# Ledger of designs, part 17: peptides against a protein of PDB entry 1MQS

Target 1, 223 residues: chain A of PDB entry 1MQS
Amino acid sequence: ILKMLFLNKDLNNNDNITTITDDIFNQQEIIWKVLILDIKSTATISSVLRVNDLLKAGITVHSLIKQDRSPLPDVPAIYFVSPTKENIDIIVNDLKSDKYSEFYINFTSSLPRNLLEDLAQQVSITGKSDKIKQVYDQYLDFIVTEPELFSLEISNAYLTLNDPKTTEEEITGLCANIADGLFNTVLTINSIPIIRAAKGGPAEIIAEKLGTKLRDFVINTNS

## One batch from the design tools (peptide; aimed at target 1 S191 I192)

Design b2_p14_2_s1 (made by RFdiffusion4, then SolubleMPNN; from b2_p14_2, 7 letters changed)
Fold by OpenDDE base, seed 4:
Formats: sequence, structure tokens, C-alpha cells
Structure b2_p14_2_s1 (fold): chain B 223 residues (1-223), chain A 14 residues (1-14)
Amino acid sequence: as target 1 above (223 residues)
Amino acid sequence: PPTQELVLEEGIPL
């Protein structure tokens, strides 16, 4: 939850909520955000965070997704809502209406493929996919760009993979990150894919890592 | 260099 409130930046999990919020509040410029919730996520947030914690995280206002909300076109919004068609439609409508400057979408549970496709399709029609900075569920980290296309939002991936100065360790690390992203994506599809990759390059490395992750997951889940 | 392609085809349900 804290990670979400800080736009999914890496946080040191060894600290308590108060320490984390205080440290960030004192050391970094606060990015003020709107938090959009539903009934379920409201209960979740309320169980973990206090109002003061939200404020320290830069949440000035939180509202229910179904409530009438005033446009704040210069303010980024964090959505933490159930993965439903209704919520997706509302988010897309908010996007169309330029309700907020940026959209950080966090679904409270796994986003099924059909809803992902619906979201992607609707977003593509708006032409405002650039405003969607993140889409998360319990597993995923991606950006919807087109109905059948998403991005893992890995900066400089192409450059890193193709720069002759990049070390093997760096390539391996990046491939691991990509594999993690793909793994999370696969979990939403609820199917173990057949993986095809060209030999001798990063694609093969990614395929191997992804395959291992999938195998491990299946073994651990069936165990 | 060309973009590398990784294809995930439909496989076995989880």
C-alpha cells in the first residue's frame, strides 16, 4: 500500500509506516495526489493507514470512484479499486474528461485479460494513453498503450540490450526484470504460455528466466 | 540491430 502511495517507488521495507512517511516527507518534495477508492479498498486502506499517514504520503484528498469528483487537471491520481468493468469505464471517463494530470491505476486484485483488453481498447480510443503512467494489480506492472499492446515501462531497455558497452551482468539483470514483468502478466492470463525466442540473444535469456519462474510457480502452487 | 521478438503462445491453463 505504501509503495502504491509513493507511485510504486522502491521503499525500504524494514521501516515502519511512520518512519517511511516521515523520512520521505522530510527528504523529498511531496507530490500531492488524489486517491480514488472504492468501498473495498477504503476498508483496506483504513485498516493499514491513518489519515495522517495519507497526508504524509501526499494524499490530500481521497474519494470514492463512484462519487462526483471535481476535475484536478494538474494533480496526479492514484486509483486503488476493484478490477471491474464499471470501474474501468469510470477511469476511462475520467481520462477522457482530463480529470487528473496522470493516472496511476492499482487494482485491488488480479485484472483478468478480458478487462485488460477492454481497458486497453477504451484507452486507445481516447488517444490519451500517455496519461496512464502505471497499471498494477497484485502482480502486474505495465502501461496500456494499445488494445493488444502493453509496455513494462522499462526505461532504456533497447539501449541497454544493444549497447556494446553493457556488461553481461547488466543484460542479465535487465532480462530478469523483463521476465518478472512478463511473469506477472502471465499470471493475469491464468495460463502457462508456450515461449518462443530467438537463440543467442536477450530474448533467449528472458525466455529461460520466464520459463524457470513459471515452473517454480507451478511447483510451488501445486505443492 | 533489429528488435528481438519473444512470443508467448497460448499454452496450458493455470
Scores: peptide ipSAE 0.222, ipTM 0.838, DockQ to the pose 0.351
OpenDDE base, seeds 1, 2, 3, 5: peptide ipSAE 0.193, 0.205, 0.148, 0.209; ipTM 0.823, 0.837, 0.734, 0.834

Design b2_p14_2_s2 (made by RFdiffusion4, then SolubleMPNN; from b2_p14_2, 6 letters changed)
Fold by OpenDDE base, seed 2:
Structure b2_p14_2_s2 (fold): chain B 223 residues (1-223), chain A 14 residues (1-14)
Amino acid sequence: as target 1 above (223 residues)
Amino acid sequence: PPTETLELLPGIPL
């Protein structure tokens, strides 16, 4: 939840909410944004965060997705809502109406493939896909740009993997992070993929790590 | 330089 409120930036998970919010507040200019919730996510947020926490996270206004909301075309919006057809349609309508400057969409649970495709199709028709900055669910740490295309948005991943000065430890660590992201993607797609990777490079390392994670998951789920 | 490509192809439903 806290990660979502900070636009899914990497946070040091070892600190409590107060420490994290204070550190971010002191280090970076707060980006003010709108938080759009539904009934279920409102309960979730209220159970974990206080009003002061939301303010420290840069949430200026929060509202229900089904409520009539005033346009704030210069303000980015975070959606934290259930993955339903109704909510997707509302988000798309908000996009069409230029209700906000940017859209960071976070679904409260796994987004079914059919709904992901529906969202992508509707967004593409609007011609305003550039305003969709992120699409996440509870398992995702990646952005879906197209039904079959996504990005983990790991900064300098290509440069790090191809820099001869990068240590093997750094490469291994980065590959592990990528594999985690891919694993989360697989859980959202709800299928075990066939993994194809070139041999002798970082792709192979990632494939091996991902394969291990998937095998462990299948064993644990079927047991 | 050729980008390292990893492909996730449709597999078996969970």
Scores: peptide ipSAE 0.153, ipTM 0.781, DockQ to the pose 0.332
OpenDDE base, seeds 1, 3, 4, 5: peptide ipSAE 0.142, 0.152, 0.135, 0.151; ipTM 0.770, 0.777, 0.773, 0.778; seeds 4, 5 fail the geometry check

Design b2_p14_2_s3 (made by RFdiffusion4, then SolubleMPNN; from b2_p14_2, 8 letters changed)
Fold by OpenDDE base, seed 4:
Structure b2_p14_2_s3 (fold): chain B 223 residues (1-223), chain A 14 residues (1-14)
Amino acid sequence: as target 1 above (223 residues)
Amino acid sequence: VPTEVLELLPGIPI
């Protein structure tokens, strides 16, 4: 939850919520955000966080997704809502209306393929996919830009993988991150693909890592 | 059921 509130930045896991929020509050400029919830996610947030924690995380206001909300076109929004057709339609409508500057979408549970496709289709029609900065669920860590098209939104991935100055360790690390993102995507689609990759490069490393993850998952879920 | 294929291609620098 805290990770979500900080736009899914890496947080050191060893600190109490208060320590994390205090450290971030003191060390970084607060990015003020709107938090959009539903009934289920409200209960979840309330069970884990205090109002002061939300404030320290830069949440200026929180509202229910079904409530009438005033446009804040210069303010980024975090959605933390159930993966339903209704919520997707509302998010897309908010996108169409330029209700917020940026959209960080976090579904409370796995987004089924049909709803992912619906989201992608509707977003593509708006022409405003650039405003969607994140789409997450229990497994998702990618952006939907077009129907049947997604992005892991890894900055400088191509440059890092192709820079001769990049270390093998850095390449391996990045490939692992890419494989994790692909793994999460595959799980959301609920289909195990055949993986093809060119030999002798980062693509092969990614394919191997992804294949291992998928195999391990299948073994663990069937046990 | 035709298994989907995920093809990992080298990126094109934009």
Scores: peptide ipSAE 0.083, ipTM 0.672, DockQ to the pose 0.072
OpenDDE base, seeds 1, 2, 3, 5: peptide ipSAE 0.083, 0.067, 0.074, 0.067; ipTM 0.646, 0.603, 0.631, 0.626; seeds 1, 2, 3, 5 fail the geometry check

Design b2_p14_2_s4 (made by RFdiffusion4, then SolubleMPNN; from b2_p14_2, 6 letters changed)
Fold by OpenDDE base, seed 2:
Structure b2_p14_2_s4 (fold): chain B 223 residues (1-223), chain A 14 residues (1-14)
Amino acid sequence: as target 1 above (223 residues)
Amino acid sequence: MPTEELELLPGTPI
């Protein structure tokens, strides 16, 4: 999160959030930015950062992507939103209208190829691709409840996984979503875990899916 | 890379 708020510049990761924000605040001229969120990303940010942390990161204003937002043509914008067609269309419309000076686009999870191609095509048509400075997948699709505890905010996950009426397809689908959320969390921690799971249930399915994703990621990163 | 341990238990809050 902080790295994103500082326009994905490398931050020395060895310090507490407060130390990082204070050091950056003291060493560099604050670039004031607008932060544009959706409901999901608002929950994610609010779970990790305080309002004062946003201010120290140079966030002057934060707003929801679906809200009517006043143009700030001289101010750079950070988008941190879900990878949806709706959000892409709004970003492109904001680009068309010169709503901000620069666009730093961060998706909460992996942007599907079809949506990336759609974004690229729409941006190309605007002739304003130079204003898009960054496009990142942040893999921040979870809420941190405590320093060592996070939630994927998947409603009724326990009930669905334990209801005898739930189909194998529904279980498998839910396990895939959980594995995606865990994968995002692991990438955020920048550590490859040893996965332990109970055999013969949803936990095993999740572990296998997560393990596959992690292996594929490691292979692709080392190539 | 530092190795952490992720334990997936039945009923783990997700």
Scores: peptide ipSAE 0.063, ipTM 0.556, DockQ to the pose 0.086
OpenDDE base, seeds 1, 3, 4, 5: peptide ipSAE 0.050, 0.043, 0.062, 0.058; ipTM 0.525, 0.434, 0.545, 0.536

Design b2_p14_3 (made by RFdiffusion4)
Pose (drawn by RFdiffusion4):
Structure b2_p14_3 (pose): chain A 223 residues (1-223), chain P 14 residues (1-14)
Amino acid sequence: as target 1 above (223 residues)
Amino acid sequence: TDIIEINPGNGMEL
């Protein structure tokens, strides 16, 4: 999360510290930025970061994508928002409106090609595609409550999975999401683990789904 | 309880 608040700095280069000392902050000399969150993504940040931490990272203000936000045409913006048609539209609207000097679009989970092309088409007919400095799938779609407790914030799962009423489609979709939440966690750990799961029920489906996802990930790296 | 195992990456580190 912090690396993102630094415009995904230090990326594409060297450094293995973990929570930047102040003397180094003064090495790059950082400038204030607007931070745009949405309902879901605010829940992710406010769980691990205090307001003081945000300022210390150069975040002047933070507001939801849906609020009426007064313009700051000369101030950078970092969007950390869900990969939704609704949000993308607003980014396009803010981009046109010239609400901010720059855009650093950061997606909470992962943006589908479906929507990447959408955002891209809309932005293309603006004379301002040049203001979007970066767009990143951050893979932080979970909440870390205690140091080693995390949640996918998918409430009422035992019911949805065992309710006879539930479709054989709703179940597949739910498992697909849980497979993603795990995938989001696994990528954060930066370790491709061995999947072990109890057979017969949802844990297996999710295991085999996550298995396939992690399998492709390993492939679409080297070959 | 029977367990299924899947090894997509031989414990690879990123």

Design b2_p14_3_s1 (made by RFdiffusion4, then SolubleMPNN; from b2_p14_3, 6 letters changed)
Fold by OpenDDE base, seed 3:
Structure b2_p14_3_s1 (fold): chain B 223 residues (1-223), chain A 14 residues (1-14)
Amino acid sequence: as target 1 above (223 residues)
Amino acid sequence: MEILEIDPGNGLKL
């Protein structure tokens, strides 16, 4: 999150920033910018940062993407939002209206190819592609509840996995969603764990899906 | 090396 707030510039070489210290803020040139969120990303940021931390990162104003926002044509904007068609359309409309000087777009999870193509096409039509400075997948689709505890915010997960009426397809789908969330968490921590799970249930399905994703990721990054 | 233990009945433990 802090890296994103500093426009994805390399924060000092210690990848292991486990603690927000004043030293992190003192080493960076503060660029004043607007932060645009959705409901989900607001919960994510609020779980790990205080309002004062946002100010120290140069965030002057934060707003919801669906709210009416005043134009600030001389101010750069950071978008941190879910990868949805609705959010893309709003970003493009903001671009068309010259609402901000520069656009730093960060998605909470992986942007599907079809939506990336849609974004690219719409931006091309505006003739203002030069204002889009960054497009990143942040893989920050979780909430930190305590320093050593996080939530994927998947409603009724326990009930769905343990209800005898739940179909195999529903279980498999839910396990995939859990594996995606865990994958995002692992990437954020930047440490690949050893996965352990009980055999013969949802735990094994999740472990296999997560293991596959991690293997694929390692192969693609070493290539 | 961290161990991620997956237990959907009792939660996730790192």
Scores: peptide ipSAE 0.081, ipTM 0.745, DockQ to the pose 0.091
OpenDDE base, seeds 1, 2, 4, 5: peptide ipSAE 0.058, 0.070, 0.080, 0.070; ipTM 0.716, 0.742, 0.750, 0.745

Design b2_p14_3_s2 (made by RFdiffusion4, then SolubleMPNN; from b2_p14_3, 5 letters changed)
Fold by OpenDDE base, seed 1:
Structure b2_p14_3_s2 (fold): chain B 223 residues (1-223), chain A 14 residues (1-14)
Amino acid sequence: as target 1 above (223 residues)
Amino acid sequence: MEIIEIDPGNGLKL
């Protein structure tokens, strides 16, 4: 998250958020930015950072993407939002209206190819592609509840997985979603974990899907 | 080395 707030620049690996923000605050000219969030990403950021931390990162204003926002044509904007068609359309509209000086777009999870192509096409039509400085998948689609605990915020997951009326297709689909969330979480810790799961149930399905994703990622990153 | 234990009943602990 902090890396994103500092426009994906490499931050010195200091263990303490406060130290990182203080060091950067003291050493560099603070570039004030607007942070644009959706409901989901707001929960993600709020689970890890306080308002004061955002200020130290140069975030002067944070707003929901769907809210009416005043134009700040001289201020760069960081978008941290879900990879949806709706959010893309809003970003493009903000670009068309010159709402901000620069656009740093960060998606909470992987942007599907079709949506990337849509974004690229719409941006090209505006003639303002030069204002888009970054487009990143951040893989930050989870909430940190405690130092060693996180939530994927999947409603009724337990009920769905344990209801005998749930279809195999529904279970498999939910397991895929959980594996995606776990994959995103693993990427943020920058280590490949050992996966343990009970055999013969949803846990095994999740483990297999997650394991496959991690293996594929490692192969693709090392190639 | 991190261990992910997948327990659909109790959540995921890293």
Scores: peptide ipSAE 0.058, ipTM 0.730, DockQ to the pose 0.091
OpenDDE base, seeds 2, 3, 4, 5: peptide ipSAE 0.056, 0.058, 0.058, 0.053; ipTM 0.738, 0.738, 0.745, 0.739

Design b2_p14_3_s3 (made by RFdiffusion4, then SolubleMPNN; from b2_p14_3, 5 letters changed)
Fold by OpenDDE base, seed 5:
Structure b2_p14_3_s3 (fold): chain B 223 residues (1-223), chain A 14 residues (1-14)
Amino acid sequence: as target 1 above (223 residues)
Amino acid sequence: MEILEINPGNGLKL
């Protein structure tokens, strides 16, 4: 998150930023910018940062993407939002209207290819692609409740997985969502765990999906 | 090396 707030610049100190210290803020050039969030990413940010931390990172204003926002054409903007068609359309509209000087787009999870193509196409039509400085998948689609505890914020997951009325398709879909959340978490902590799961149920489905994602990621990163 | 135990009935433990 802090790296994102500093425009994904390499923080000179190779030190694993495990703790938010004043030293991190003092070593970086403060660029004043706007932070644009959705409901989900707001919860993510709020779980780990205080308002004062945002200010120290150079965030002058933070707003919801769906809120009416005043134009700040001379101020760069960081978007940290879910990879949805709706959010893409809003970002493109903000680009068209010159709402900000520069656009640093960060998605909370991996942007699907079709949406990336849509974003690229819409941006190309605007003729303002030069204002888009960055597009990143941040893999931050979870909430940190405690230093060693996180939540994927998936409502009724337990009930859905254990209700005999739930269809196999619904179970499989939910397992995929859980695997995606776990994948994002694993990438964020930068440690590939050994996966253990009980056989013959949702746990195995999740484990297989997650394992596949991690293997694919490792292969693509090492190639 | 961390172990991720997946247990939908009891939660997820890292």
Scores: peptide ipSAE 0.122, ipTM 0.751, DockQ to the pose 0.092
OpenDDE base, seeds 1, 2, 3, 4: peptide ipSAE 0.067, 0.111, 0.102, 0.112; ipTM 0.707, 0.743, 0.737, 0.748

Design b2_p14_3_s4 (made by RFdiffusion4, then SolubleMPNN; from b2_p14_3, 7 letters changed)
Fold by OpenDDE base, seed 4:
Structure b2_p14_3_s4 (fold): chain B 223 residues (1-223), chain A 14 residues (1-14)
Amino acid sequence: as target 1 above (223 residues)
Amino acid sequence: MEILVIDPGNGLKL
């Protein structure tokens, strides 16, 4: 999150998070920017950062993407939003209206190819592609409840996985969603774990899906 | 080396 708020600049790895905040704040010229969130990303940000932390990161204003926002044409904007068609359309509309000086787009999870193509196409039509400085998949589709605890915020997961009335399709779908969330979490932690799961149930399905995603990711990043 | 234990009934343990 902090890296994103600092426009995805490489933060020197050697400093403790607490020293990073103070040293980054002391050594780098604070670029004042707007943070645009959706409901989901608001929960994510709010789980780990306070308003004062946002201010220290140069966030002067934060707003919901669906809210009426005043133009700040001289201020760069960070979008941190879910990868949805609706959010893309709003971003493009904001681009069309010159609502901000620069656009740093961060999706909470992987942007599907079709939506990326849609974004690219719409941006191209605006003739303002130069204002889009970054597009990132942040893989931050989870809520941190405690320093060492996170939630994927998947409603009724336990019930769905344990209800004998749940269809195999529903279980498989839910397992995919869990695997996606875990994938995002693993990428955020930047540590690939050894996956252990019980055989013959949802745990195995999740493990297999997650394992596949991680392997694919490693292959694609090393290529 | 982290171990991710997947237990849908009891949550996830890292």
Scores: peptide ipSAE 0.131, ipTM 0.764, DockQ to the pose 0.093
OpenDDE base, seeds 1, 2, 3, 5: peptide ipSAE 0.106, 0.118, 0.105, 0.088; ipTM 0.755, 0.757, 0.754, 0.645

Design b2_p14_4 (made by RFdiffusion4)
Pose (drawn by RFdiffusion4):
Structure b2_p14_4 (pose): chain A 223 residues (1-223), chain P 14 residues (1-14)
Amino acid sequence: as target 1 above (223 residues)
Amino acid sequence: FIEFDNHTEEKHLP
């Protein structure tokens, strides 16, 4: 999360510290930025970061994508928002409106090609595609409550999975999401683990789904 | 286990 608040700095290069000392912050000399969150993404940040931490990272203000936000045409913006048609539209609207000097679009989970092309087509007919400095899938779609306790924030799962009423489609979709939440966690750990799961029920489906996802990930790296 | 450094993905607008 912090690396993102630094415009995904230090990326594409060297350094292995973990929570930047102040003398180094003064090495790059950082400038204030607007931070745009949405309902879901705010729940992710406010769980691990205090307001003081945000300022210390150069974040002047933070507001939801849906609020009426007064313009700051000369101030950078970092969007950390869910990969939704609704949000993408607003980023396009803000981009046109010239609400901010720059855009650093950061997606909470992962943006589908479906919507990447959408955002891209809309932005193309603006004379301002040049202001979007970066677009990143951040893979931080979970909440870390205690140091080693995390949640996918998918309430009422045992019910949805065992309710006879539930479709054989709703179940597949739910497993697919849980498979993604885990995938989002696994990428954060930066370790491709061995999947072990109890057979017969949802845990297996999710295991085999996550298995396939992590399989392709390993492939679409080297070959 | 396989280890790596970066978990994010950059997207490029056509």

Design b2_p14_4_s1 (made by RFdiffusion4, then SolubleMPNN; from b2_p14_4, 7 letters changed)
Fold by OpenDDE base, seed 2:
Structure b2_p14_4_s1 (fold): chain B 223 residues (1-223), chain A 14 residues (1-14)
Amino acid sequence: as target 1 above (223 residues)
Amino acid sequence: VIEFNNSTKKLTLP
């Protein structure tokens, strides 16, 4: 998250958030930015950062993407939003209107290729592609509730997984979604965990799916 | 709720 707020520059991950923000604040001129969020990303940011942390990161204003926002044509904007067609359209509209000076786009999860192509096409039509400085897939589809605890904020996951009326297909689908969220979380933490799960239930399914994803990722990154 | 122990790099699924 902090990396994103500092325009995806490399940060020393071993330091406390406060130390990182203080060090950067003292060493470099703060670039003031606007942070554009959606409901989901707002929850994510709020779970990890304090308002003061945002200020120290140079966030002067943060707003919801669907809200009416005043133009700040001389201020760079960081978008941290869900990878949806709606959000893409809004970003493009903001680009068309010269709402900000620069656009740093960060999606909360993986952007499907079709949406990436759509974004690229729309941006190309505007003739303002030079204003888009970055497009990143962030892997922050989680909420940090407590130290070492996080939630994927999947509504009624427990109920669905434990409801005897739930079909195997539904369980498998939900487990896949959970595994995807966990995968993103692991990538964010930048550490491959030892996975522990109870046998004979949804947790095992999730663990297996996650394990496969992690193995595939490691193989692909090392090749 | 998922538990991740950063010291042991352990991810525990409920």
Scores: peptide ipSAE 0.064, ipTM 0.684, DockQ to the pose 0.040
OpenDDE base, seeds 1, 3, 4, 5: peptide ipSAE 0.055, 0.007, 0.063, 0.060; ipTM 0.670, 0.383, 0.692, 0.679; seeds 1, 4 fail the geometry check

Design b2_p14_4_s2 (made by RFdiffusion4, then SolubleMPNN; from b2_p14_4, 9 letters changed)
Fold by OpenDDE base, seed 1:
Structure b2_p14_4_s2 (fold): chain B 223 residues (1-223), chain A 14 residues (1-14)
Amino acid sequence: as target 1 above (223 residues)
Amino acid sequence: VINFNESTKKLVLP
């Protein structure tokens, strides 16, 4: 949760909430942002954070997703909401209306494939995919830091892929996860990329998996 | 053309 509130930056999880917030508050400029919740996530946040903790995390305003919210076009927004069609439609509507400057979307549970595709499709139509900086759930995790650069935020990916002790199954599994992340990113951008990867390593495996996923998707959507 | 860097877990878009 704290990681989410700090735009999914790496935080030291060994410290208590107060220590983390104090350290960040003292060391870094606070980025003020809006927190958008639903009823379920409100309960979750309230169980672990106090109002003062939110403030220290840079949350200037928090609101319910279904509530009538005033536009803050110069302020980034964090969504922490259930993965539902209704919430996706609201987020997309907020995007269309330029409600906020940037969108950091965190789903409280796994986003079903059909809803991910729906989100991607709707976002693509708006032409404002660049405003979506992050999307997270149990399985989906990527960050767009720059227009041409993003990260999947997979812990120890390099170490795992380059460790001689790593099993083939582990490598294959990780490559599949990376390919899934890339695929989701491609859907969000609404562009079919040309894939380049180094040959003879995990990158090639990932590229092949991604290529297959893209081909399957194109075939299924055009049929 | 997109380039994937395994070490940094970053993708560079064309």
Scores: peptide ipSAE 0.005, ipTM 0.427, DockQ to the pose 0.079
OpenDDE base, seeds 2, 3, 4, 5: peptide ipSAE 0.010, 0.017, 0.012, 0.000; ipTM 0.411, 0.471, 0.436, 0.405; seeds 2, 3, 4, 5 fail the geometry check

Design b2_p14_4_s3 (made by RFdiffusion4, then SolubleMPNN; from b2_p14_4, 9 letters changed)
Fold by OpenDDE base, seed 3:
Structure b2_p14_4_s3 (fold): chain B 223 residues (1-223), chain A 14 residues (1-14)
Amino acid sequence: as target 1 above (223 residues)
Amino acid sequence: VITFNESTKKLVLP
């Protein structure tokens, strides 16, 4: 939780919470932030942190996600909420309305792939993906920039990849299409990425295909 | 409760 409140910087969490907050408060410039919670995460935060701890972490205002909140367009926001369609829609709406300057999204549990895709799609439509700086859950952690969170507009990708009736050939074909889309994106940004993917699933297949395409491109360009 | 995962050096949230 403290790591989250300090924008997921590395902290020595073996120390007492008070010691950590005191050290940071005294040694570093505090970035003032808004903390957006839901009912579940409120209980979690309240069980671990004191009001003074939040203040020392730079949390000057905290609110429930479902509450009507005043715009603070010059203030960064930390979301710590359940991974639900409702919360995603609210976050996207807040993004659309320029409610905050930056969005640091932390889900309290695993974000299902379908919801991640939904988030990506909605954010891409807004044209404001650059304002989303981080997305974290129990299993996923990444810093997001404009080119890093987008939709390839592939219909039924999640369903196809997760349907047990889908053939290996269909999966391979879809993975190839995804890899092509990613490859085109890489070319657009004119930067060669380091590829990271989970092992044992479609992500690995996509990563391998993309890697091959990138290698071939580099070889052909240098020839 | 929040725990510390020594292998990943990350906090595990309840």
Scores: peptide ipSAE 0.013, ipTM 0.479, DockQ to the pose 0.031
OpenDDE base, seeds 1, 2, 4, 5: peptide ipSAE 0.007, 0.005, 0.016, 0.007; ipTM 0.453, 0.446, 0.514, 0.421; seeds 1, 4 fail the geometry check

Design b2_p14_4_s4 (made by RFdiffusion4, then SolubleMPNN; from b2_p14_4, 9 letters changed)
Fold by OpenDDE base, seed 4:
Structure b2_p14_4_s4 (fold): chain B 223 residues (1-223), chain A 14 residues (1-14)
Amino acid sequence: as target 1 above (223 residues)
Amino acid sequence: VITFNNSLKKLVLP
């Protein structure tokens, strides 16, 4: 998250948020930015950072993407939003209106190829592609409750997985969604964990799916 | 709640 707030520059990951922000604040000129969020990403950011942390990272204002926002044509914007068609359209509209000077787009999870192509196409049509400085998948689709605890914030996951009336298809689908969220989390942590799950239940299914995703990722990145 | 033990690099799924 801090890396994103500093326009995806390399940060020393071994330091606390406060030390990182202080060090950057002291060593580098602060670039003031606008942070554009959606409801989901707001929860994510709020779970990890305080308002003062945002300020120290150079975030002058933060707003919801769906809210009416005043133009700040001389200020760069960081978008940290869900990878949806709606959000893409809003970003493109903001680009068309020259709402900000530069656009640093960060999606909370992996942007599907079709949406990436849509974004690229729309941006191309505007003739303002030069203002799009970055497009990243941040893989931050989770809520941090404690340093070692997090939630994917999937509604009724426990109920669905434990309800005898839930179909196998529903279970499989939900397990896939959970595995995707965990995959994103693992990528964010930048460490491949040993996965432990109870046998004979949804946890095992999730673990298997996650393991496959991680293996595939490692293979694809090393190739 | 999902727990990630950073020291052990262990992800525990409930």
Scores: peptide ipSAE 0.058, ipTM 0.635, DockQ to the pose 0.041
OpenDDE base, seeds 1, 2, 3, 5: peptide ipSAE 0.058, 0.029, 0.056, 0.055; ipTM 0.630, 0.497, 0.637, 0.628

